# Peptides against a protein of PDB entry 7AE7, part 64

Target 1, 321 residues: chain A of PDB entry 7AE7
Amino acid sequence: KVYKDLREFLEVLEQEGQLIRVKEEVNPEPDIAAAGRAAANLGKNQPAVFFEKIKGYKYSVVTNVHGSWQNHALMLGLDKNTSTKDQFYELNRRWDKFPVPPNVVKREAAPCKENVIDKDINLFEILPLYRINEQDGGFYISKASVVTADPEYPDDFNKLNVGTYRIQVKDRDRVGIQALAMHDIAVQLEKAEAENKPLPIAITIGNNPLVTFMASTPVGYNQNEYEFVGALQDGVPMDIVKSDLYDHLYVPAGSEVVLEGHIIPRVRTVEGPFGEFPGSYSGARLQCEVKIDRITHRTNPIFENLYLGIPWTEIDYLMAL

## One batch from the design tools (peptide; aimed at target 1 D136 V270)

Design b2_p24_4_s1 (made by RFdiffusion4, then SolubleMPNN; from b2_p24_4, 13 letters changed)
Fold by OpenDDE base, seed 1:
Structure b2_p24_4_s1 (fold): chain B 321 residues (1-321), chain A 24 residues (1-24)
Amino acid sequence: as target 1 above (321 residues)
Amino acid sequence: SELAALVEAQREKQKALLAETQKE
């Protein structure tokens, strides 16, 4: 099975008993994190947790979408009980199909374009933001697929990067992004900053699970993650759409939320700490800052965010390959 | 440290932003 978006995947997870739906209103803190930990304690068959109602917010949160081998098998369209070995075999088989170019859909056909916010931007109105860990320096968007391009080669689709980065909310319309030197985004940012130019960016939230998977999987600088998504879909192209602000940036057509903006050149602000450093500032650093200039989103957008817990983190499943 | 002060200031700013949004 191929999934067009997060919603189709969540439907399958629910059908397969791999999603817990919390219908009661919860507090953003500590209830979301507590429920995630409780789900992790159910053993190796960790379900996704969908929070329908969050106090003080309009929209829903889902966590732990990739948080088990069962969910990972279902992501590949396999039986949930497919062995890890067979999952790896199938991944490797499909990987050899690269490249599978995506389909570019029209704006009117892209669910991520259903609603537009281009003034008075407030991230808190769109995303039910919470601290993942009690000691976090702030609210994080930790499972976004971030789209950037090479500013010297903006029309080279092979240099379009879709990556996962730690993103801290800084203001209603600003986020900090952790761009480490080993990330393709850091190379692209360096080029933009050399010219003292903004780097165009699209931060996409709530995607087709294979997009999220590939955004967390390192690929070559001249390889496009969307073409790997098509390969992992066993040769079925994924659907992308042009961003509203930039002709050279393409986002998943089915994204729940798209934050379009720019990395401010040569600006560094405090980011962190994040849950790796409980009770310490050792995880805090000066990082680049993004100005959000436009939001597009699906009606009733789902905020997909990372689960962090023991014994297994969701990252363990996203990076296990 | 300067970094600790910046972290605390940011944390308080975010709490304020959340509180404002929840009143609307």
Scores: peptide ipSAE 0.357, ipTM 0.840, DockQ to the pose 0.809
OpenDDE base, seeds 2, 3, 4, 5: peptide ipSAE 0.348, 0.354, 0.347, 0.332; ipTM 0.848, 0.845, 0.846, 0.832

Design b2_p24_4_s2 (made by RFdiffusion4, then SolubleMPNN; from b2_p24_4, 10 letters changed)
Fold by OpenDDE base, seed 2:
Structure b2_p24_4_s2 (fold): chain B 321 residues (1-321), chain A 24 residues (1-24)
Amino acid sequence: as target 1 above (321 residues)
Amino acid sequence: SELEELVKEQREKQKKLLEETVKE
């Protein structure tokens, strides 16, 4: 089984008993985090939690999509009861199929292009934002697949980077991004800032589960994460589409929300704190700031966000493989 | 510290943005 988007995966999770649908209206705080913790307490087979209605918001939230070995097996198109050993074996077998180039689809064929916002941008109108932890310095987007390119080699598809970074909402049209020196985005940003130029960026939210998995998996600077997604789909190419603002940036065709913009050169603003682990907070630091210039999104977009709870997090499963 | 004040201001700003969104 191959998934084109998050929605196809959520359907399978629900069919397999690995998704809880909350139909009652919830408060963004503390109910989302509380329900996530409650779901984690249901045992070893932790389901995703889908919130249909959030007070004050128009759209839905889903959490804990990658939050179990069963969900991970289903992500690979395997039986949910496939052993961890067999999942690793299959992952390694498929890894050898790299590279599998993606299909570039037309704009009109890409679900992420169904709606456009290019003025009066307000992230709160599109994303049901909430604090993951009570002491967080703000709202975080924690499961985004961030697309950037090498500004010296923008047409080199092998240098197109799809990564997961900590993103704090700063304003209606501003986000902070944590670009650590060891990340590929930091190399690309350094080149842009040397010339005092903006770095083009696309922040994609609510992707097929293998995109999210690969964005969280370190690869070489000259390796494209989309080509690994195709490999992990057992040789079936994934679908990508050109961004609206930049000819050299490609995003997953099925993304729920795409935030297109730029990292502002040589600007640093406060970011954090964020509770990356239960009871542990990363300190506040001056970090990069992104201006959001355009949003494209599916009709009734689903905001996929990270579950951070006791005793485990989704990060444990995303990094375990 | 300067960072603590900036964090406090950011929290207040985010709270206001959320409150405004919930009222619309």
Scores: peptide ipSAE 0.438, ipTM 0.887, DockQ to the pose 0.773
OpenDDE base, seeds 1, 3, 4, 5: peptide ipSAE 0.021, 0.426, 0.097, 0.140; ipTM 0.594, 0.882, 0.706, 0.739; seed 4 fails the geometry check

Design b2_p24_4_s3 (made by RFdiffusion4, then SolubleMPNN; from b2_p24_4, 12 letters changed)
Fold by OpenDDE base, seed 1:
Parts: sequence; C-alpha cells; structure tokens
Structure b2_p24_4_s3 (fold): chain B 321 residues (1-321), chain A 24 residues (1-24)
Amino acid sequence: as target 1 above (321 residues)
Amino acid sequence: SELEKLVEEQRKKQKKLLEETQKK
C-alpha cells in the first residue's frame, strides 16, 4: 500500500490497532508528553497517539507515528507483524529502484494548498505548540521535512534537499533552525550567506510517512529525497507541488502544513536547549533564524510532532535504517 | 551565562506569545 498523505497512514494505523485516539481535551503540557510515555509503556507495539482536542488550540496533534516496528512495517505497506529482517530486506529491494521521479501536481490538486495565510502570520494559531520536554528552551517542530535548494543551482532538482532539522519556534512568524555543518542545508546556507542573500525554505509538517522517513535519512547532495520516496513506494511516484513563494521549491502535495519563508542571512539567535534524549539536553546555541512569509495548510491540519520517551524514541526507528 | 539569559528571555517571550494567542 502507498499513502498519499499522513491522514491515509493514520487511518491504516487506526485500523491496525496502532493508533490511540485521545478524544478528551488535554493540556498541551504535560499531557501530550505524558500520554506518549504511557503509550510507550504498552510494550514493543507502540501506537501513534492522536490528540483530537488540545486546550487553547484549534487543531490536533499526533505523535509517535514512526514509533514502532509495526508502524514502520505499515509505512512500507507491509503486514504490521513483518519481521525487522524482512522490513530491511524489502527496504533494500525498493532502494534499488531509485530514482523514481515524483509527480508534479497542480496547485488546485494539492491538499496542502486548501488554506493560505499570507498576513498576520501566527504559528500558534495553526500549530498546537507545546514543550516536548519541561526544560526545553521553547516549542519545537521536530518532524518537519524541510525543503531547500542550492542557491547556485536552483533549477537542479537533484540538489533539492528535503531534510529533518531541529526547529524551535521563536516568534509568531519566526523559527530557529539547527543547520549543522554536516547537513546539506548548511552547504546551501553557506552559499546564500556568502552573497548575503536569504535562503528560500519550505518547512513541511505532517507528511506521507515515507517523506518523513527519507527526510531523516542521509542521502547524497545530488540526490533528491522525493525520488527515494518513490523508490520506497515500490516504484510509485509521490506527489509534489510547487511552493507558493518559490518556483524552485517543491513540497509534498499532501502536507498538513507548509511554512514558506527564508533563512535570514548572517543572523544567529539563541536556539535550545532541547531534550533530544530522555534526561539529556543538547545545549543552547546561536542558530539560524527563519522568517515565515506564507503558510499553506489543509483544513483542520494535524500537527505531527516527535515523541521523545523511554525506552524508545521515534528517532530510534527513523535512524535505525 | 549570557546564553542562559537569552534562553530564559526566549522562554518568556514564547509563553507570552502563547498567552496572547489563547486570548483571541
């Protein structure tokens, strides 16, 4: 099975007993994190946790989407009880299908374009933001697939990067992004900053689970993550659409939320700390700042965010491959 | 440290932003 978006995957997770739906209103803190931990304690078959109602917010949150081998199997369209070995075998088999170019769909056909916010941007109105850990330096967007391009080769689709980065909300229309030197985004940013130019960026939230997976998987600088998604879909292309602000940036057509903007050149602001591991915090640093210039989103957007808990985190599954 | 101060200022700012959003 191939999923067009997060919603199709969540439907399958629910059908397979791999999603817990919390229907009662919860407090963003500490209830989301607490419920995630509680779900993790249900054993190895950790379900996703879908929070329908969050106090002070309009929209929903889902966590732990990739938080088990069962969920991982289902992501690959396999039986949830497929062994890890067989999952790896199938992943490797499909990997050899690279490249599978994506389909570029029209704007009107892309669910991520259902709603537009281009003025008075306030991230808190769109995303049910919360601290994942009590001591976090702020609210984090931790499962975004971030789209950037090489500013010297903007039309080279092979240099389009879709990556996962630590993103802290800084203001209504500002986020901090941790662009480490080893990341492709850092290379692209360096080029932009050399010319004192903004780096165009699209931060996509709530995607086809294979997009999220590939965004967390290192690939070559001249390899497009979307073409791997198609490979992992066993040769079925994924659907992408042009960003609204940038002709050279393509986003998943089914994204729940797309934050379009730019990295401000040569600006560094405090970001962190963040509890990447239970009981461990990565320190605060001066990091890049993104100005959000436009938001597109699905009606009733689902905020997919990372679960961090004991004994396993989603990172353990996302990085296990 | 200066960094710790900046972190705390940012925490306060974010909390305020959340509160302002919830009042709308």
Scores: peptide ipSAE 0.361, ipTM 0.859, DockQ to the pose 0.874
OpenDDE base, seeds 2, 3, 4, 5: peptide ipSAE 0.328, 0.293, 0.171, 0.301; ipTM 0.850, 0.829, 0.712, 0.832; seed 4 fails the geometry check

Design b2_p24_4_s4 (made by RFdiffusion4, then SolubleMPNN; from b2_p24_4, 11 letters changed)
Fold by OpenDDE base, seed 1:
Structure b2_p24_4_s4 (fold): chain B 321 residues (1-321), chain A 24 residues (1-24)
Amino acid sequence: as target 1 above (321 residues)
Amino acid sequence: SELEKLVEEQREKQKKLLEETVKK
């Protein structure tokens, strides 16, 4: 089984008993985080949690999509009861199929292009934003697949980076991004900032689960995460589409939301704190700021966000494989 | 600290943005 988008995966999760729907209206805080923690207490087979109605918001939230071994098995198109050992074996077998180049689809064929916002941008109108932890410095987008390129080699597809970074909402049209030195985005940003130029960026939310997985998996600077997604799909290419603002940036065709913009050169603003682990907070720091210039999104976009709870977080599973 | 002040200002800003969204 191969998934084109988040929605196809959520359908399978629901069919397999690995998704809980919360149909009653919830408050963004504390109900989303509280319900996530409650779901974690259901045992080792932690389901995804889908919030259909959130007070003050139009759209839905899903959490804990990658938050169990069962979900990981299903992500790989395996039986949900596949052992961890067999999952690793299959992952490694498929990894050797790299590279599997993606299919570039036309704009009209890409679900992420169904709606466009190019003026009066307000992230709160598109994403049901909430604090994941009570002590967080703000709202976070924690499961985005962030697309950037090497500004010296913008047409080199092998240098296109798709990574997961900590993103804090700063304003209606601005986010902070944690670009650590170990991340490929930091190398690319350094090159842009050396010339005092903006770094083009596309922040993609609600993707094919293997895109999210690969965005959280370190690869070589000259390796494209999309080509690994195709490998992990057992040789089936994934679908990508050009961003609207940049010819050199490609986004997953099935993304729920795409935030297109630029990292503002040589600007640093306060970001954090964020509770990345239960009881542990990454402190506040001066970090990069992104201006959002354009949004494309599916009709009724689903905001996929990270679940942080006890005893296991999605981070634990994303790092374990 | 200056950083703590900036964090608090950011929290207040975010709270206001949320309140404005939920009231609409």
Scores: peptide ipSAE 0.340, ipTM 0.848, DockQ to the pose 0.750
OpenDDE base, seeds 2, 3, 4, 5: peptide ipSAE 0.284, 0.306, 0.180, 0.276; ipTM 0.825, 0.833, 0.720, 0.817

Design b2_p24_5 (made by RFdiffusion4)
Pose (drawn by RFdiffusion4):
Structure b2_p24_5 (pose): chain A 313 residues (1-149, 158-321), chain P 24 residues (1-24)
Amino acid sequence: KVYKDLREFLEVLEQEGQLIRVKEEVNPEPDIAAAGRAAANLGKNQPAVFFEKIKGYKYSVVTNVHGSWQNHALMLGLDKNTSTKDQFYELNRRWDKFPVPPNVVKREAAPCKENVIDKDINLFEILPLYRINEQDGGFYISKASVVTANKLNVGTYRIQVKDRDRVGIQALAMHDIAVQLEKAEAENKPLPIAITIGNNPLVTFMASTPVGYNQNEYEFVGALQDGVPMDIVKSDLYDHLYVPAGSEVVLEGHIIPRVRTVEGPFGEFPGSYSGARLQCEVKIDRITHRTNPIFENLYLGIPWTEIDYLMAL
Amino acid sequence: SEELEENYQRNKELNKEAEEKFYE
């Protein structure tokens, strides 16, 4: 099976006993992060945890979506008990189907275009933001796929919420931004960027894939789907930016020129906190989102947690 | 809402604390 969006994958996970629904209202901190750690601590058949009610927020959160070999196998469309080695072989075989060009769809057909917010941008009205770890510098979006511009790139970068319509980003960790970053800052011009949240599991998996192999990213997702092309749609504001047609939330924005502010600290996959450093800020100019969006976020702590599954094979 | 505003203010407080600690 192939998933057009996060919601079909969550449906499969729940049918397979790999998704737990938390119906009672929970506080943002530390409840969501504590549940993410506990789900990771179950050791075997770790499920995704779905929080339907978060105090003070309108929408829902899902965590630990990738955080088990059962979830990972279901992401690949295999039986949930497929061994890790067999999943490795299936990924190795599909790796060679690269490239599979994506299908570009019209705006009216993309679920991520159901709702538009073009003014008075407020991330908190859409995303139930919370602190992941006690010493984090702020509330983080830890599982976004970021799109920048065959020269289109998708990657995962931790994003700290700085204001209702402003986030932080380590721009010098996106090694295609940094030739346009010099030109843009030297000429005081903004650099367009797209942040997608709540995606097809293979899109997130591709976004965590090593940069050393300069692929075409979306064309790689079609390969992981064993030859089935993925659907992408053009962003409202920037014609050279394409986002997954099924994303739960799309934040279209730009990197603010000549602005460096304190970002961090935040957890890293080796199990420790990073330090606080001066990093770039991104202004959110537009939000498009599906009706009743789901905030797919990720807990990060002492290994093994969900990030290890996203990096393993 | 009031509770949503509190959550936003909580995030601002954390950012401010991280800024103060960085310039110490």

Design b2_p24_5_s1 (made by RFdiffusion4, then SolubleMPNN; from b2_p24_5, 10 letters changed)
Fold by OpenDDE base, seed 4:
Structure b2_p24_5_s1 (fold): chain B 321 residues (1-321), chain A 24 residues (1-24)
Amino acid sequence: as target 1 above (321 residues)
Amino acid sequence: SEELEKIEEENKRRNAEAEEAFYA
């Protein structure tokens, strides 16, 4: 099985008994985190948790999508009871198929383009935002696939980067992004800032689960994550679409939400603190700031966000491969 | 909505508190 988007994957998770649907209205805090912890306590077969109604918000949240070995097996289109050993074997076999170039689809064929917001941008109207941890310095987007390019080589598709970065919500149309020196985005930003130019960015939320997986997997600077997604789909290309603002940025065609904007050159603002692990907070640091200039989204967009809890976090599964 | 505005204000308050703590 190959998935075009998050929705197809969530349907399979639900059919396989790997998704809990919460139908009653919940408070963002503490109910989302509490339900995630309750799901984690069910043992090794941790389901995704889908919240249909969030108090104060219009749209839904899903967490813990990658939160178990069963979910990883299903992500690879395998039987949910496939052993970890066999999952690794299959992952390695498919990895050798790299590169599998993506299909560029027309704008009209891309579900992420169903709705457009280009004025009076308010992230809170589209995303049911909350603090992941009690002492977080604000609301966070913790499971986005962030698309950037090399400003010196914007037409080199091999230098297109899709990465996962911690994103703090600053205001209606501004976010902080943690771009560490080891990240490919930091190399690209350095080039833009040398010329005092903005770095184009697309922050994508709610993707094909293999896109999210590859965005969290380190690859070479001259390797495209979308070409690995095609490899992990056993040679089936994924679908991408051109961003609305930038000719050189491509986003997953099936993204639930796409935030298009730019990193403001040579501006640093306080980001954090953030609870990376239970009882341990990374201190606040000066980090980059992104201005959101345009939003595209599916009708009734689903906000996919990271589950952080005890004893196992979703990060443990995303990084274990 | 009034409820959404309160949520936005809470996020602004949290960010401001974090900034104050960083520069303290």
Scores: peptide ipSAE 0.659, ipTM 0.961, DockQ to the pose 0.873
OpenDDE base, seeds 1, 2, 3, 5: peptide ipSAE 0.652, 0.025, 0.018, 0.610; ipTM 0.960, 0.482, 0.569, 0.954; seed 2 fails the geometry check

Design b2_p24_5_s2 (made by RFdiffusion4, then SolubleMPNN; from b2_p24_5, 8 letters changed)
Fold by OpenDDE base, seed 3:
Structure b2_p24_5_s2 (fold): chain B 321 residues (1-321), chain A 24 residues (1-24)
Amino acid sequence: as target 1 above (321 residues)
Amino acid sequence: SKELEEIEKKNKERNEEAEKKFYE
């Protein structure tokens, strides 16, 4: 089974008993985190948690989408009870199908283009933001698939990078991004900053679960994550669409929200602290700043965010393979 | 909404506090 978007996957999770729907209105803090912890305590099955109504916000949140081996099996289109060993075997088998080039769809065919915001940008109107950890310095977007390209080779599709980075919301139209030197985005940013140019960026939220998985999986600088998604879909290409602002950036056609903008060259602002692990906080650091210039989103967008609970984090499952 | 404005305000205050602590 192949999923076109997050919504198709959430439907399967719900059908398989791997999603809890919270229908009552919740407070962003502490209820989202508390409910996530409660779900984690239900045992090994650790379902996703879908919050339909969040006080102060218009749209929904889903957490812990990748937060169990059952969810991971379902992501691969396998039986939810498939062993970790068999999941690994199947993943490796499919990995060898790389590259599977994506399908480029027309703008009109891409669900992520249903709505456009190009003025008076306010992230808080689109994303039900909350503190993941009580001591976080602010709100974070923790499961975004961030799309950037090599500014020296913008037309080289193999150098298009889709990665996961922690993103702190700084203002209505500004986010801090942690671009570590070991990440492909840092290489691309260095090239842009050498010329004092902005680095084009598309921050995509609420994707096909394999996109999120691949964005969290290190690949070679000259390897495209979308082509691995196709491989992990057992040879079925994923659908991508050109970004609105940049001809050289492609985003998942089914993204719930796409934040298009640029990394401001040679600007560093305080980002953090963030509780990456229970009881351990990464201190505040000077990090890159992104200006959001355009938003496209599906009608009634779902904000997929990371669950960071005790004792297991969603990251543990994303990196376990 | 008023609630959204309060959320935005809280986020701003938290960021400012974090920034202050960083430079202390």
Scores: peptide ipSAE 0.599, ipTM 0.951, DockQ to the pose 0.826
OpenDDE base, seeds 1, 2, 4, 5: peptide ipSAE 0.579, 0.584, 0.584, 0.593; ipTM 0.945, 0.946, 0.946, 0.949

Design b2_p24_5_s3 (made by RFdiffusion4, then SolubleMPNN; from b2_p24_5, 8 letters changed)
Fold by OpenDDE base, seed 5:
Structure b2_p24_5_s3 (fold): chain B 321 residues (1-321), chain A 24 residues (1-24)
Amino acid sequence: as target 1 above (321 residues)
Amino acid sequence: SKELEEIEERNKKRNREAEEKFYA
């Protein structure tokens, strides 16, 4: 089975008993984290948790989408009880199908383009933002697939990078991004900053689960993550669409929310702290700042965010594969 | 909404507190 978007995957998770739907209104803090911990305590079969109503916000949150081996099996279109060994076998088998080029769809065919905000940008109107951990330096977008290109080779699709980075919400239209030197985004940023130019960026939220998986999986600088998504879909291409602001940035057609903007050149501001692991905070550092210039989103967008809890975090599963 | 503004201000406060701690 192949999923076009997050919604199709969530439907399957629910059908397979791997999604808990919380219908009552919740407070983002502490209820989201508390419910995630409660779900983790249900045993090894940790479900996703879908919060339909968030106090103070219009839209929903889903967490722990990748938070179990069962969810990973389902992501691959396998039986939920597929062993970890067999999942790895299947991943490796499909990996060899790289590259599988994506389909570029028209703007009117892309669900992520259903709604546009091009003025008075306010992230809080679109995303039910919260602190993942009590000691976090602010609200975080922790499970976004961030799209950037090589500014020297903007037409080279193989240099299009889709990565997962820690993103702190600084203001209505500004976020801090942790772009470490080991990340492909840092290479691209260095090139832009050498010329004192902004780096175009698209921060995509709520994707096909294999997009999120590949964004969290290191690949070569000249390898496109979307072509691996097609490989992991057993040779079925994924759908992408051009960003609105940048002709050479392609985003998943089915993204729930797309934040289009730019990394401000040669600006560094305090980002963090963030509780990446229970009881362990990565300290605050000077990091890049992104200005959000445009938002596109699906009607009733779902905010997919990372679950961080005890004993296992969602990141533990994302990194284990 | 007033509630949304309060949420935004809470985030701003946390960012400021983190910044202050970083430079302390």
Scores: peptide ipSAE 0.626, ipTM 0.957, DockQ to the pose 0.895
OpenDDE base, seeds 1, 2, 3, 4: peptide ipSAE 0.536, 0.604, 0.533, 0.574; ipTM 0.929, 0.952, 0.928, 0.938

Design b2_p24_5_s4 (made by RFdiffusion4, then SolubleMPNN; from b2_p24_5, 13 letters changed)
Fold by OpenDDE base, seed 4:
Formats: sequence, C-alpha cells, structure tokens
Structure b2_p24_5_s4 (fold): chain B 321 residues (1-321), chain A 24 residues (1-24)
Amino acid sequence: as target 1 above (321 residues)
Amino acid sequence: SEELEKIIEENKARNAAAEAAFNA
C-alpha cells in the first residue's frame, strides 16, 4: 500500500489497532507527554497517539507515528507483524529502485494548498505548540521535513534537500533552526550567507510517513529525498507541488502544514535548551533564525510532532533502518 | 483568543529567560 498523505496512514494505523485516539480535551503540558509515555508502556506495539482536542488550541496533535516496528511495517505497506529482518530486507530491495522521480502536481490538486495565510502570520493559530520536555526552553516543531535548495544551483533538482532539523518557535512568525555543519542545509546556508542573501525555506509538517522517514535518513548531497520516497513506495512516484513563494522549492502535495519563509542571513539567536534524550539536555546555542512569510495548510490541519520517551524514542525507530 | 495570547506571551518569556541564562 502507498500513502498519499499523513491522513491515509493514520487511518491505516487506526484500523490496525496502532493508533490511540484521545477524544477528551487535554492540556498540552503535561498531558501530551504523559499520554505518549503511557502508550510507550503498552509494550512492543507502541501506537501513535492522536489528540483531538487541545486546550487553548483549535487543531489536533498526533505523536509517535513512527514509534514502533509495527508502525514502521505499516509505513512500508507490509503486515504490521512483519519481522524487523523482513522489513530491512524489503527496505533494501526497494532502495535499489532509486531514483523514482516524483510527480509535480498542479496547485489546485495539492491538499496542502487548501488554505493560505499570507499576512498576520501566527504559528500558534495553526499548530498546537507545547514543550516536549518539561525543561525545554520553548515550544518545538521536532518532526518537520525542511526543504531547501542550493542557492548556487537552484534549478538542480538533485540538490534539493529535504531534511529533519530541530525547530524552536521563537514568536508568531519566527523560528530558530538547528543547522549543524554536518547537515546539507548548513552547506546551502553558507553559500547564501557568503552573499548576504536569505536562504529560501519550506518547513513541511504532517507528511506521507515515508517523506518523514527519508527526511531523517542521511543521503548524498546530490540525491533528492523525494526520489527515494518513490523507491520506498516500490516504484510509485510521490506527489509534490511547487511552493507559493519560490519556483525552485517543491513540497509534498499532501502536507498538513507548509511554513514558507527564509533563513535570515548572518543572524544567530539563542536556541534551546532541548531535552534530546531523557535526562540529557543539549544546552542553549546560537542558531539560525527563520522568518515565516506564508503558511499553506489543509483544512483542520494535524500537527505531527515527535515523541521522546523511555526507553526508545521515536528517533530511534526513524534512525534504526 | 485571550488564552492564545497568554500562551504566546508565556513562550516569549521562556525564550527571554533562556537567552538571559545563555548570556549569564
């Protein structure tokens, strides 16, 4: 089975008993983290947790989408009881199909374009933001697929990067992004900053689960993550759409939320602290700052965010294959 | 909403506190 978007995947997770739906209104803190921990304690079959109502917010949150081997099997369109060995075998078999170029769809055919906000940007109106850990320095978007291009080669589709980076919400229309030197985004930013130019960026949230998986999987600088998504879909192309602000940036057609903006050149602001692992905090550091200039989103957007639990984090499953 | 504005201001205060702690 191939999924067009997060919603199709969540439907399958629910049908397979791999999603818990919380219908009662919850407090973002501590209830989201507490429910995630409770779900993690259900044993090997760790479900996703979908929060329908969050106090103070209009929209929903889902967490722990990739938080089990069962969910990972389902992501690959396999039986949920497929062994980790067989999942690995199938993943490798499909990997050899690279590249599978995506389909570029028209704007009118892209669900991520259903709603547009181009003025008075307020992330808090769209995303039910919360601290993932009690001691986090602020609210985080921790499971976004971030799209950037090489500013020297903007038309080279092979240099289009889709990566996962830690994003702290600084204000209504500003986020801090952790762009480490080892990340492809840092190479692209260095080129932009050399000319004192903004780096165009699209931060995509709530994607096809294979997009999120590939965004967390290291690939070569000249390899496009969307072409791997098509490979992992067993040769079925994924659907992408042109961003609204930038002709050279393409986003998943089915994204729940797309934040379009730019990294401000030669500006660094405090980001963190963040609890990357239970009991260990990465200290605050000077990191890049992004201005959000436009939002597109699906009607009733679902905020997919990372679960950080003990003993295994969702990151451990995303990076295990 | 008033509740959303409160959440936004609380986030600003947390960020300001983190910045102050970083500069200390």
Scores: peptide ipSAE 0.626, ipTM 0.954, DockQ to the pose 0.783
OpenDDE base, seeds 1, 2, 3, 5: peptide ipSAE 0.613, 0.614, 0.607, 0.613; ipTM 0.951, 0.952, 0.950, 0.952

Design b2_p24_6 (made by RFdiffusion4)
Pose (drawn by RFdiffusion4):
Structure b2_p24_6 (pose): chain A 313 residues (1-149, 158-321), chain P 24 residues (1-24)
Amino acid sequence: KVYKDLREFLEVLEQEGQLIRVKEEVNPEPDIAAAGRAAANLGKNQPAVFFEKIKGYKYSVVTNVHGSWQNHALMLGLDKNTSTKDQFYELNRRWDKFPVPPNVVKREAAPCKENVIDKDINLFEILPLYRINEQDGGFYISKASVVTANKLNVGTYRIQVKDRDRVGIQALAMHDIAVQLEKAEAENKPLPIAITIGNNPLVTFMASTPVGYNQNEYEFVGALQDGVPMDIVKSDLYDHLYVPAGSEVVLEGHIIPRVRTVEGPFGEFPGSYSGARLQCEVKIDRITHRTNPIFENLYLGIPWTEIDYLMAL
Amino acid sequence: SEEELEENYQRNKELNAEAEEKFY
């Protein structure tokens, strides 16, 4: 099976006993992060945890979506009990199907274009933002796929919420931004960027894939789907930016020129906090989102947590 | 609900401010 969006994958997870629904209202901190750690601590058949009610927020949160070999196998469309080695072989075989060009769809057909917010941008009205770890510098979006511009790149970068319509980003960790970053800052011009949240599991998996192999990113997702192309749609504001047609939330924005502010600290996969450093800020110019969006976020702590599964094979 | 959402936003601002103070 192939998943057009996060919601089809969550449906499969729930049918397979790999998704737990928390119906009672929970506080943003530390409840969501504590549940993410506990789900990771179950050791075997760790499920995704779905929080339907978060105090003070309108929408829902899902965590630990990738955080088990059962979830990982279901992401690949295999039986949930497929061994890790057999999943490795299946990924190795599909790796060679690269490239599979994506299908570009019209705006009216993309679920991520159901709702538009073009003014008075407020991330908190859409995303139930919370603190992941006690010493984090702020509330983080820890599982976004970021799109920048065959020269289109998708990657995962931690994003700290700085204001209702502003976030932080480590721009010098996106090694295609940094030739356009010099030109843009030297000429005081903004650099367009797209932040996608709540994606097809293979899109997130591709976004965590090593940069050393300069692939085409979306064309790699079609390979992981064993030859089935993925659907992408053009962003509202920037014609050279394409986002997954099924994303739950799309934040279209730009990197603010000549602005460096304190970002962090935040958790890193080796199990420790990073330090606080001066990083770039991104202004959100537009939000498009599906009706009743789901905030797919990720808990990160002492291994093994969900990030290890996203990096393993 | 609106007041609680505002409190969550202000909480995030407080965390950012504290991290900036510690950095400098």

